# Ledger of designs, part 90: peptides against a protein of PDB entry 3C66

Target 1, 189 residues: chain A of PDB entry 3C66
Amino acid sequence: KSWANLFEKNDFFFRYKFYLEITAYTRGSDEQHLKWSGLVESKVRLLVMKLEVLAGIKIAHPFTKPFESSYCCPTEDDYEMIQDKYGSHKTETALNALKLVTDENKEEESIKDAPKAYLSTMYIGLDFNIENKKEKVDIHIPCTEFVNLCRSFNEDYGDHKVFNLALRFVKGYDLPDEVFDENEKRPSK

## One batch from the design tools (peptide; made by RFdiffusion4, then SolubleMPNN)

Design b2_p19_6_s2 (from b2_p19_6 with S1M H7N L11N S19A)
Fold by OpenDDE base, seed 3:
Structure b2_p19_6_s2 (fold): chain B 189 residues (1-189), chain A 19 residues (1-19)
Amino acid sequence: as target 1 above (189 residues)
Amino acid sequence: MEPILSNLGENMLFKPLPA
């Protein structure tokens, strides 16, 4: 089966017990987000390479398609809440307090000109070398290097009021609902 | 046996500050 078949959406989010989520956040224009998220996406391969060389990681496989979402984000507190709650099934219900921008509602006057937070999320499936030593896998270093690489690309990306980048380590049963199709059952614990 | 992650636990948000 070609590598292309391995990226069939239907199996990727069931294949691994653990995932690393990389989310680029932008509170600003769609153009700003496109540039920021595009940069982050372009660097994910470098993160994968750095993860693969860690002794405790057997495989790091990126999902090639980003997940895109946007919310009406009137305040900085809302933007912080989005960054805190997004990326986990346990916490994502808090985002229901915000208006999700959809193709159906984007032209509404209350949404069209409202301040927005844009999100682009990349996923990496992780397989660990569990059989070997109780070696603690520390992904802090490669993740920090990745964030620094993205943030240092342009001086504008240093503005945390506009541009943010977060990584989240999650189990498959706690992946956000967005990764599953309507007919797919969430992995059990 | 679940991998023990240093500095990043299960469902842990990692938001590193630029160095």
Scores: peptide ipSAE 0.068, ipTM 0.736, DockQ to the pose 0.398
Fold by OpenDDE base, seed 2:
Structure b2_p19_6_s2 (fold): chain B 189 residues (1-189), chain A 19 residues (1-19)
Amino acid sequence: as target 1 above (189 residues)
Amino acid sequence: MEPILSNLGENMLFKPLPA
């Protein structure tokens, strides 16, 4: 399939063995999240470019549509739990302890006025040019540069109580359920 | 935590602090 076809969901989440998840978190207002997530999303292409030039990376293809979710998040511990558990099929069930905000419930008084954590997640499919499992590909530098680029845009983004940014390396079989349609089967190991 | 593929455990979370 052409690179252009990767902008559609199609088989993107079945094509690669490895993915890099980029999640912007906001515990605050919707307006704060829109600004923060929009900034992060605007910089993903720069991260892709930095990944592509690494000798061990053959392909870095972004899925251009973000995945959006929000939870009632009354405590800081809940916010830390979200950041720890989100982005993996193995751990995402822990999020069931929190109230997911939906179009059906968002106008309920108990949800409307509740503190919320907002999540926007971008995905990059990775193909490695590694003949031997002994070859080391270090993505620390490009990932750090990416985080610094996002955080440095506004001084307010230095507040980790409100704004967070995480990158997670995930195998295709351990992608969150959100990336698959109801009729799609999760990739096998 | 350095995301090195050879050491990349399943679901390695990378949260760098701003430099």
Scores: peptide ipSAE 0.041, ipTM 0.701, DockQ to the pose 0.239; fails the geometry check
Fold by OpenDDE base, seed 5:
Structure b2_p19_6_s2 (fold): chain B 189 residues (1-189), chain A 19 residues (1-19)
Amino acid sequence: as target 1 above (189 residues)
Amino acid sequence: MEPILSNLGENMLFKPLPA
C-alpha cells in the first residue's frame, strides 16, 4: 500500500464517531465466498445513497476496500459464534478460540483442508445531523432493504448454513483491531 | 441522544445500541 493509502485508512477510522459495518459471511468454499462477498460489495453504494437521504444523516462515507479474514470453522456453533462476536472490540477476543487463517499457516495440513468461514467487511463512516436530543435516526429500513436485495439475488443465498449477512452499528472506540495499525491508539470514549 | 441504530444480522437478534 502506498504511503497515501495508509494515511487515508488511518484518517478514515478516526474521522467518524460512528460506523456501520457490513459483513458477508460464508461457511463453504472460497469460490462461494468470492461470489457472495462480491455481490454484497457491489450493492454497498446503493445503501450509502439510501443513508445519505435520511434527514438525520449528514454524511455516509464508504471505505473503498473490504477487510478480509477467514477462520477454521469445524461446527455450526463455531459459525454462529463468529457472527455473534465479530465486529466489536468488546467481543472479538472470543474469536481467539478459533484458528485464524493467515498467509503463514494456510498451507498447514490441519488448516488447508479444514472447513472455513470467510468474512468480508465493508465500513461506512457516519456523521449525524442531530439538532434536537429527541430526534432519532432510524437506519432499520435502508439496512433491511439492503439485506433483502442481497439475499434475493440468488436462491442459493437463502441457505443460512452457508451464506450470511450482518450489519453492525459500532462506535469508533469499539471498532475491531483489524482497522488499526499495530502502533495506532484506538479512539477514546 | 445517540441515534438508535439497530444491529441487523440474519442470525443476530435486534440489539439496540446501549444508551
Scores: peptide ipSAE 0.037, ipTM 0.657, DockQ to the pose 0.139; fails the geometry check
Fold by OpenDDE base, seed 1:
Structure b2_p19_6_s2 (fold): chain B 189 residues (1-189), chain A 19 residues (1-19)
Amino acid sequence: as target 1 above (189 residues)
Amino acid sequence: MEPILSNLGENMLFKPLPA
């Protein structure tokens, strides 16, 4: 199978039991988000390389395309809520309290001029060498190094009111709905 | 926020401590 065939959307989100989600958040302009998310995306390969050398990780495969979304985000509390609830099927229903920006509604006067939170999410599928569920793989070091690398690139990215970066470790059955097509059944436990 | 060690058994949000 060509390396390219491993990245067919339909197979990727069913292939692994575990995923690492990397989400770049921006509460600001689309231009600010484009720069921030583009930087984060450009560094994901470095994180993959650091994960692959860990003894407990058999495979770390990045999905090639980011998932993009944006919400009307009138308050800082809403922005914190987005960062807390996004990226898990268990919690993402809380986002229904916010107005999702779509191509159909983006020109509405109430949405066009509203403060927005932009999200770009990259996924890494993980396969572990651990036969025993009791063994722990510490991914904190490479994840911390990755965040520091992204945040240190520009002083503006130190502003947590505007720019945020989160990494979430999730099971395949708890992936967000956005990764599945309407006709796809979510992986079982 | 203490760095939540990825318990491979649980969904964990890793928020790096604000510097």
Scores: peptide ipSAE 0.040, ipTM 0.681, DockQ to the pose 0.178; fails the geometry check

Design b2_p19_6_s3 (from b2_p19_6, 5 letters changed)
Fold by OpenDDE base, seed 1:
Structure b2_p19_6_s3 (fold): chain B 189 residues (1-189), chain A 19 residues (1-19)
Amino acid sequence: as target 1 above (189 residues)
Amino acid sequence: MEPILSYLGENMNFKPLPA
């Protein structure tokens, strides 16, 4: 990865106070995940367009690259836990109870044939037009439409045991560790 | 303006942050 790519990544996650996280989950094969995450990623631009036209949103800026991770996921309860805990610094430590799959360990016998949960996460930086401190921007509608669009693309994506999609609104100081380099300090509150 | 922190899963519980 070029220095320029690292710099752009780091700047993005310090630029905004608020982020929308879009995570595609798959408990199945890597091929299933590639298709599902690829579909979700292809629709993010449509969500951005819907967010940008909201009166309370000044900027909706997508980060160009997904974040990829996978865990050994032996049970459905583990899969639910991943979906509950992932995407926030406050809760992500719970994922330490699961084995993270890496390039170094993926060929180990205990990992190679184990059930896996795959995660692909896209980020949108948000800047709000706060003219009146009392104006609430409701992003529920465009987010719901986005989820419905992704889920309706193929009947197979209706299987929640395999395919899931979550959108999380997160403050910059509560972004997952994965978005920062090892030597970077998190944004302050 | 406290942004509504909502976890938008299928159960989109938009809980407004308690002011």
Scores: peptide ipSAE 0.029, ipTM 0.640, DockQ to the pose 0.092; fails the geometry check
Fold by OpenDDE base, seed 2:
Structure b2_p19_6_s3 (fold): chain B 189 residues (1-189), chain A 19 residues (1-19)
Amino acid sequence: as target 1 above (189 residues)
Amino acid sequence: MEPILSYLGENMNFKPLPA
């Protein structure tokens, strides 16, 4: 299958058993998030390259487009909750306690001026070399290097009250609902 | 099974590699 076909949403979220989710969080302005998420997105290709050279990884394919969402986030505790609960189907229902910002409600005065948490999520599909079960695959190294690369770009990105970055290893059946269309059935275990 | 390390905020989560 050509790389071009993998970059289309089509069956990307059904193709792999495992995914790496990369989420940039910003509790601040839209401008702050645009800069932060844009930086993170620009570095994903470097993470892919580092993953591909690991002996235990057969395939590391990025999805080309980020998933964007934002929530009214009045407290730091809410921001911590978002970071804890987002990115897993098992836990994402907890986010229903927060007001999701949508195109329909974004102009409401109560939402327009409210503190917000912005999320941009990139996905990498992973296939492992099952036959080489003896080879140690530690994705910690490339993931840590990636985080450090993003955080070190600007001193402002060291402020964890505003800017956060999470990498989550997720099974296909536990992907967030956002990656599936309404007519698509979630992958089974 | 070697753990896959995931980074969540300031915390690191270890998940087992697929068997």
Scores: peptide ipSAE 0.029, ipTM 0.659, DockQ to the pose 0.076; fails the geometry check
Fold by OpenDDE base, seed 3:
Structure b2_p19_6_s3 (fold): chain B 189 residues (1-189), chain A 19 residues (1-19)
Amino acid sequence: as target 1 above (189 residues)
Amino acid sequence: MEPILSYLGENMNFKPLPA
């Protein structure tokens, strides 16, 4: 049975208390984003392997599919705002100030020709070894190595005006709305 | 047990330093 069949979408975002979000951002063309996000996605397995060997991590399971969104992003300030506010239920409402690109509106002239920020987000469910409540798990090393690996692949990816990569540690109750179906209730605290 | 991520805000966001 392929790993894809074991993680039916339905329980992944309820199974863990903690998640690592990996978001590839692109303010540019769809083609640029496809290349950048594809690269990032291809390296997630390496990050998982590095996380799994940490003494404080019991399980690191990636969700199989990226979540994709795009916003009209007319300014660099808007792009910074997206990177700051995206990935948390507490802060994602700030993105309502921007126009979300949808299948319904993508053909509108005002949206079609507008500068866009593209987002692709991968999720890793995390289970920690609770035995020593005092042991802090430092995931900075594997996360930094992952970012360096992605950024060093092509010199063009060094342009932070176009390409960005963020990792966010999020509790299950603070996951973005995009991960839940309309009929699903967000996990409580 | 919460991982020590660099606290860049209310959420433990690790914004990797530019390589």
Scores: peptide ipSAE 0.029, ipTM 0.664, DockQ to the pose 0.285
Fold by OpenDDE base, seed 4:
Structure b2_p19_6_s3 (fold): chain B 189 residues (1-189), chain A 19 residues (1-19)
Amino acid sequence: as target 1 above (189 residues)
Amino acid sequence: MEPILSYLGENMNFKPLPA
């Protein structure tokens, strides 16, 4: 069975206490983002494999579909703000200062021609082996290797003004609102 | 086992999760 068939979308974001978010950012064209995010997405399986072999990780399960969003991003400061605030429920309200691009508003003159930041976010659910309470699982190494792999693929991806990649560890109760349906209650602490 | 889970941002800076 393909990984896609193993996970029902409906409970994925409730199933784990911990998630690793992988977000590809692009401040540029849709075409640039498609290439960048596509590359990142294609490498996520390699990160999962590296996480799974860590002694402290019992399970690393990727969610099979990316979450796509885009914001009007007039300035570099806005782009930095997006990267800082996105990916956590605690901080994502700051993004309300920016115009979210939607199917409903994308044709508005003020949005259509505006500079945009594109986001593609992949999620990995994590289950840890708690038996050794004293062992710290360092995911820094596999995450760094992943970032290096993605950025080294093309020299253009070294331009941090355009292309960025972030990995964020979050608890289930701090997942962004985008992962939940309107009728779903966010996991409690 | 507390994962040393770090946020890797633009600068490859890992912020340890507060235990």
Scores: peptide ipSAE 0.029, ipTM 0.655, DockQ to the pose 0.129; fails the geometry check

Design b2_p19_6_s4 (from b2_p19_6, 6 letters changed)
Fold by OpenDDE base, seed 5:
Structure b2_p19_6_s4 (fold): chain B 189 residues (1-189), chain A 19 residues (1-19)
Amino acid sequence: as target 1 above (189 residues)
Amino acid sequence: MEPILSNLGENMIFKPLSA
């Protein structure tokens, strides 16, 4: 990665107090995941446009690159756990019970042919225009429209055993460890 | 000041079923 790309990454995850995480999950093949995550990624710009027009949102800024991860996922319960625990620093430690697939271990016989869950995560930094404590921002509509847009693209994406899509609202101090470099200190509460 | 999000809070997962 160029120095500019590292600087842009580091600045992005410290710039905003709030983030929307968009995670595409696939329990299946890498080819299935590539198609699914590529579709989701291609639609993120439409979600950004829908968020920016909300009166309570001042800025919706997408991070341009997905974060990719995969786990050995032998059971449906493991896949549900991944979807429940991923995307928050408070809960991600539970994923240590699963084998993370890495470039170093992917060719091991016990990992190579194992069932896998693939994850692609996009981030949107959010700045809110809140004048009064009573103002509510409802992101439910644009988020629902986005999920429906992705899921309706192909009938196969209706299979929740294989394909999932989650949106998570996260504070900067509770972002997953994957967004920070080893020497970076998390944002304070 | 923290925003109040309708139907989505801090660390809440939004997974609407496909309509």
Scores: peptide ipSAE 0.063, ipTM 0.746, DockQ to the pose 0.406
Fold by OpenDDE base, seed 2:
Structure b2_p19_6_s4 (fold): chain B 189 residues (1-189), chain A 19 residues (1-19)
Amino acid sequence: as target 1 above (189 residues)
Amino acid sequence: MEPILSNLGENMIFKPLSA
């Protein structure tokens, strides 16, 4: 199967036991988020290349499409909560305390003019070389280099009150609900 | 030990993937 056929959503989130989530956060304008998330997304391929050369990583496979979400985010504490709770099925229910922006509600006056946090999330499926059980794969180095690369692109991206970038390592059974269709059963432990 | 890449921003907890 060509690489292109592997990007069909259907099996990607079931194929791997482990995923790296890359989330760009913006508490600001849609234009600010578009620039920030677009930059982060453009660098994901470089991260994949750095992961693939690690001896303990057999496969690092990016999902090609970002997941987009936005919340009404009136306070800095709400923005910190989003960054803490997002990206794990165990914790994502805490986000129900915030107003999710949807196509149905985005034109409501209370939502339209509200401060927002925007999220763009990229996924990398990871397969590890199990045979060398003793080799610790340190993904810290390539992940840190990736964050530094994104943050150093523009001085404005140093403002953590507006722009954030998180990398989360998750198991397939702990992926956010957003990656599964309504008819798909979450992977078992 | 599950490698928890927590928020690499301020609290980068890269736990090494122990296979």
Scores: peptide ipSAE 0.034, ipTM 0.671, DockQ to the pose 0.074; fails the geometry check
Fold by OpenDDE base, seed 4:
Structure b2_p19_6_s4 (fold): chain B 189 residues (1-189), chain A 19 residues (1-19)
Amino acid sequence: as target 1 above (189 residues)
Amino acid sequence: MEPILSNLGENMIFKPLSA
């Protein structure tokens, strides 16, 4: 059964209490981002497989589609801010200081020619084994291996000024607004 | 019960330095 058939978008972000967000960042060209994000996305299945074999993880389900966003990113500080603030509802409001690139504004001269940070975000829903109350699940190992795998694929991906990869563990109530439709109510705490 | 994630706090960003 293909993973694609299992998850309607609307239910995925309500099904789990916990999510792992995988964000590929690129401050550069759209072409650079497409290559980088495409690589990262292609490896997410390997991360899922490594998560699923952890004793504390009952289920690791990837959402099949990336979330794409881009911001005008004139400075390196802005790029750092994006990487720090993105991926959490608690912190994403800080990104309002930046111009989000949209289909409506992308042709504006001030946006078209501006330096951009591109983001592609993949989500993994996590269900944990409750029985072992004391089992510390260390997802750092598979996450580290994943990042190393992606970054080692091409020497260019070692340039942290251009290419970044972050994994964020997020509670369902703190997922970014982008995962919910306008009419969807965010999960409660 | 919430799993105790070793070293992964809520909203912890994991950015391993490329070795």
Scores: peptide ipSAE 0.067, ipTM 0.753, DockQ to the pose 0.409
Fold by OpenDDE base, seed 1:
Structure b2_p19_6_s4 (fold): chain B 189 residues (1-189), chain A 19 residues (1-19)
Amino acid sequence: as target 1 above (189 residues)
Amino acid sequence: MEPILSNLGENMIFKPLSA
């Protein structure tokens, strides 16, 4: 099977038991988000390389496309809530309290001029080497290095009121609904 | 068998503290 067939959306989110989610957050302009998310996305391959060399990781496979979403975000508390609740099926229902920006509503006056939080999420599928049952896999080191690499690129990215970056370790059954098509059943435990 | 991840539990958000 060509590497290209491994990137069909439908197979990727059912293939692995574990995923690393990388989300770039921006509370600001579309232009600010485009620069920030583009930087983060450009560095994901370096994170993959660092994960692949860990003795407990058999495979680290990035999904090729980001998932994009945006919400009306009138307060800093709303922005903190988005960062806390996004990226897990267990918690994402809390985001229903916010107005999702869509192509259909983006030109509405109440949405057009509202403060927005933009989200770009990259996924890495992980397969672990279970035969080494006794080895703790420490992904904190490569994840910390990755965040530091992204944040150090420009001084503006140090402003946590505007720019944020989170990594979440998630099981396949707890992936956000956005990764599945409407007709796809979520993986079972 | 689930991998024992050091310090990243299931559904843990890793937000490195800004230096």
Scores: peptide ipSAE 0.067, ipTM 0.753, DockQ to the pose 0.381

Design b2_p19_7_s1 (from b2_p19_7, 7 letters changed)
Fold by OpenDDE base, seed 5:
Structure b2_p19_7_s1 (fold): chain B 189 residues (1-189), chain A 19 residues (1-19)
Amino acid sequence: as target 1 above (189 residues)
Amino acid sequence: KVIYYNTSKEKNEKFVIDL
């Protein structure tokens, strides 16, 4: 089976029980976000390599494309809420209180000039080695090294009011709705 | 348990996955 079939969107989000989500957040311009998210995305392969060598991890498989979204984000509290609620099906409904920017609405005057939070999310599918009775896998070191690598690249990325980076461990049944097509049924528990 | 790390938060949970 060719490598191409392994990276089809439809198979990827059903293939694994566990996912690591990597989200780059920007409350600023589209240009700022493009630079920040592009940097984060460029380093994901290094994180994968560090995860794959852990004894408890059998497979760390990156999805090839980021998921892009943006919200009208008038306040710092809204930006904190986005970062808290995004990335889980259980909590993402709270984002309905904010205006999602779409291709259909982006030119509306109320949206065009509004402060925005931009999100770029990368996914890593995880398979674990259960055989060694290791009930626990610690991925803290690779994840911390990755965050430090991204944040230390430019001094501007130290501004938490503008640039943020989050990693979230999620079960397949709790993936955000954005990863599934309208006709796809969410994985069951 | 969901494991979450955000650089803006003072207290982040450790990335210890209980399988």
Scores: peptide ipSAE 0.100, ipTM 0.718, DockQ to the pose 0.823
Fold by OpenDDE base, seed 1:
Structure b2_p19_7_s1 (fold): chain B 189 residues (1-189), chain A 19 residues (1-19)
Amino acid sequence: as target 1 above (189 residues)
Amino acid sequence: KVIYYNTSKEKNEKFVIDL
């Protein structure tokens, strides 16, 4: 299969057993989120390059487009909850307690002027070199360097009340529902 | 084990993946 076929959504999220999720969070304006998420997204390729050279990693393949969502987020506790629960099928149902902002509801009076949390998530599919009998792969250094690179770009990004960045390692069967189409069955364990 | 690192948390788990 050509590399071009790997960028189809359906093939990508069934191809790997493991994924690294990179989520940029913003509790603020859409403009603030656009700048923050755009920066994070621009650096993902550098993270991929650093992952690919690790002896335990056979493939680190980025999905080319972010997944974007936003929630009404009236409190700091709600913002912490979003960051804790998002990115796993096991926990994402907790987000149903918050109002998801959609194109259909964004102009409603209760939503339009409400405080919002914005999310942009990039995915990296991971294949590991099992042959080297390494039961463990440490990706701490590449991930830490990536986080530091993003956070050090502007001093404003040090405000954790507004801007956050999370990396989550997830198995294919525990990917969020957003990555699958309605007619697709989630991978089994 | 799911490994999670969030920059807002003081204590983040190391990105050591057990295969």
Scores: peptide ipSAE 0.099, ipTM 0.712, DockQ to the pose 0.840
Fold by OpenDDE base, seed 2:
Structure b2_p19_7_s1 (fold): chain B 189 residues (1-189), chain A 19 residues (1-19)
Amino acid sequence: as target 1 above (189 residues)
Amino acid sequence: KVIYYNTSKEKNEKFVIDL
């Protein structure tokens, strides 16, 4: 199958047992988020390349497009909650306490002028070389280098009140609902 | 074990994946 067919959404979130989620967070302006998320997204390919060369990783396959979301985020505690709860089906229901910004509601006065947290999430599907009986794969170095690369690009990205970056290892059955269409059945355990 | 690294958190877990 051509590489092109592997980037189709249709089976990507069913193909792998494991995923690495990379989320860029911004509590600030849309412009700030666009710059931050765009930078992070531009570096994901470098992370993939570093993951692919690890002996324990058979495949590291990026999904082609980010998932974008934004929430009304009145407080720093709300921003911490978003960062804690987002990226897992088990915990994402906590985000229902916040107002999701949509195309339908973004012009409402209460939403338009509200402080916002913006999220851009990239997914990497992971397949492991089980044959080597390595019960553990350490991806710390590639991930740390990736974070450092993103954070060091601009001094402003050192402000954790505004800009954050999270990497989360997730099983396919615990992927956020955003990755599935309404008619798609979530992968089983 | 869920591996989670958030740059805002002081205690980031090591990205050691238990298969």
Scores: peptide ipSAE 0.090, ipTM 0.700, DockQ to the pose 0.806
Fold by OpenDDE base, seed 3:
Structure b2_p19_7_s1 (fold): chain B 189 residues (1-189), chain A 19 residues (1-19)
Amino acid sequence: as target 1 above (189 residues)
Amino acid sequence: KVIYYNTSKEKNEKFVIDL
């Protein structure tokens, strides 16, 4: 079945037991985020190719669309909190302490001029060649190469106060709520 | 174990997935 036929089915987040989340963070302007996230997104395919050749990886399948969110982010501590809590259903409720920017509220004076953190998240579904239940798969090398590739592209991307990149390995039952439609039931444990 | 790599942190855990 061609890759094209896989894009039509809204079951991507139910197909795999495991996902790799790639999140580009920007605490700055929307323009800064567009450049940073666009770069990261453009390199995801290279990461997929590097994952697919690893022993123990059977399939690495990227989801084609990023998930976008933004928060009012007054402090550096808030930005660290976002990076710590985002990307897991277990921890994402902590983000409720921050003001989510929406189409409905973005023009409010308190939000319009506020410092913001922007998030763009790409997902890779993973299937493993498990011959033995005790097998460890080390994906450190391709992930490190990917991070270095993104960070070295422009000197400005070395500023961790503005630009960050995180990779998170997540089980399907612990995916963020953003990946499910309102009528979809989260995968069980 | 959640494997997490954040570029803002000097110490990242190795992406060793125990299946």
Scores: peptide ipSAE 0.092, ipTM 0.706, DockQ to the pose 0.849

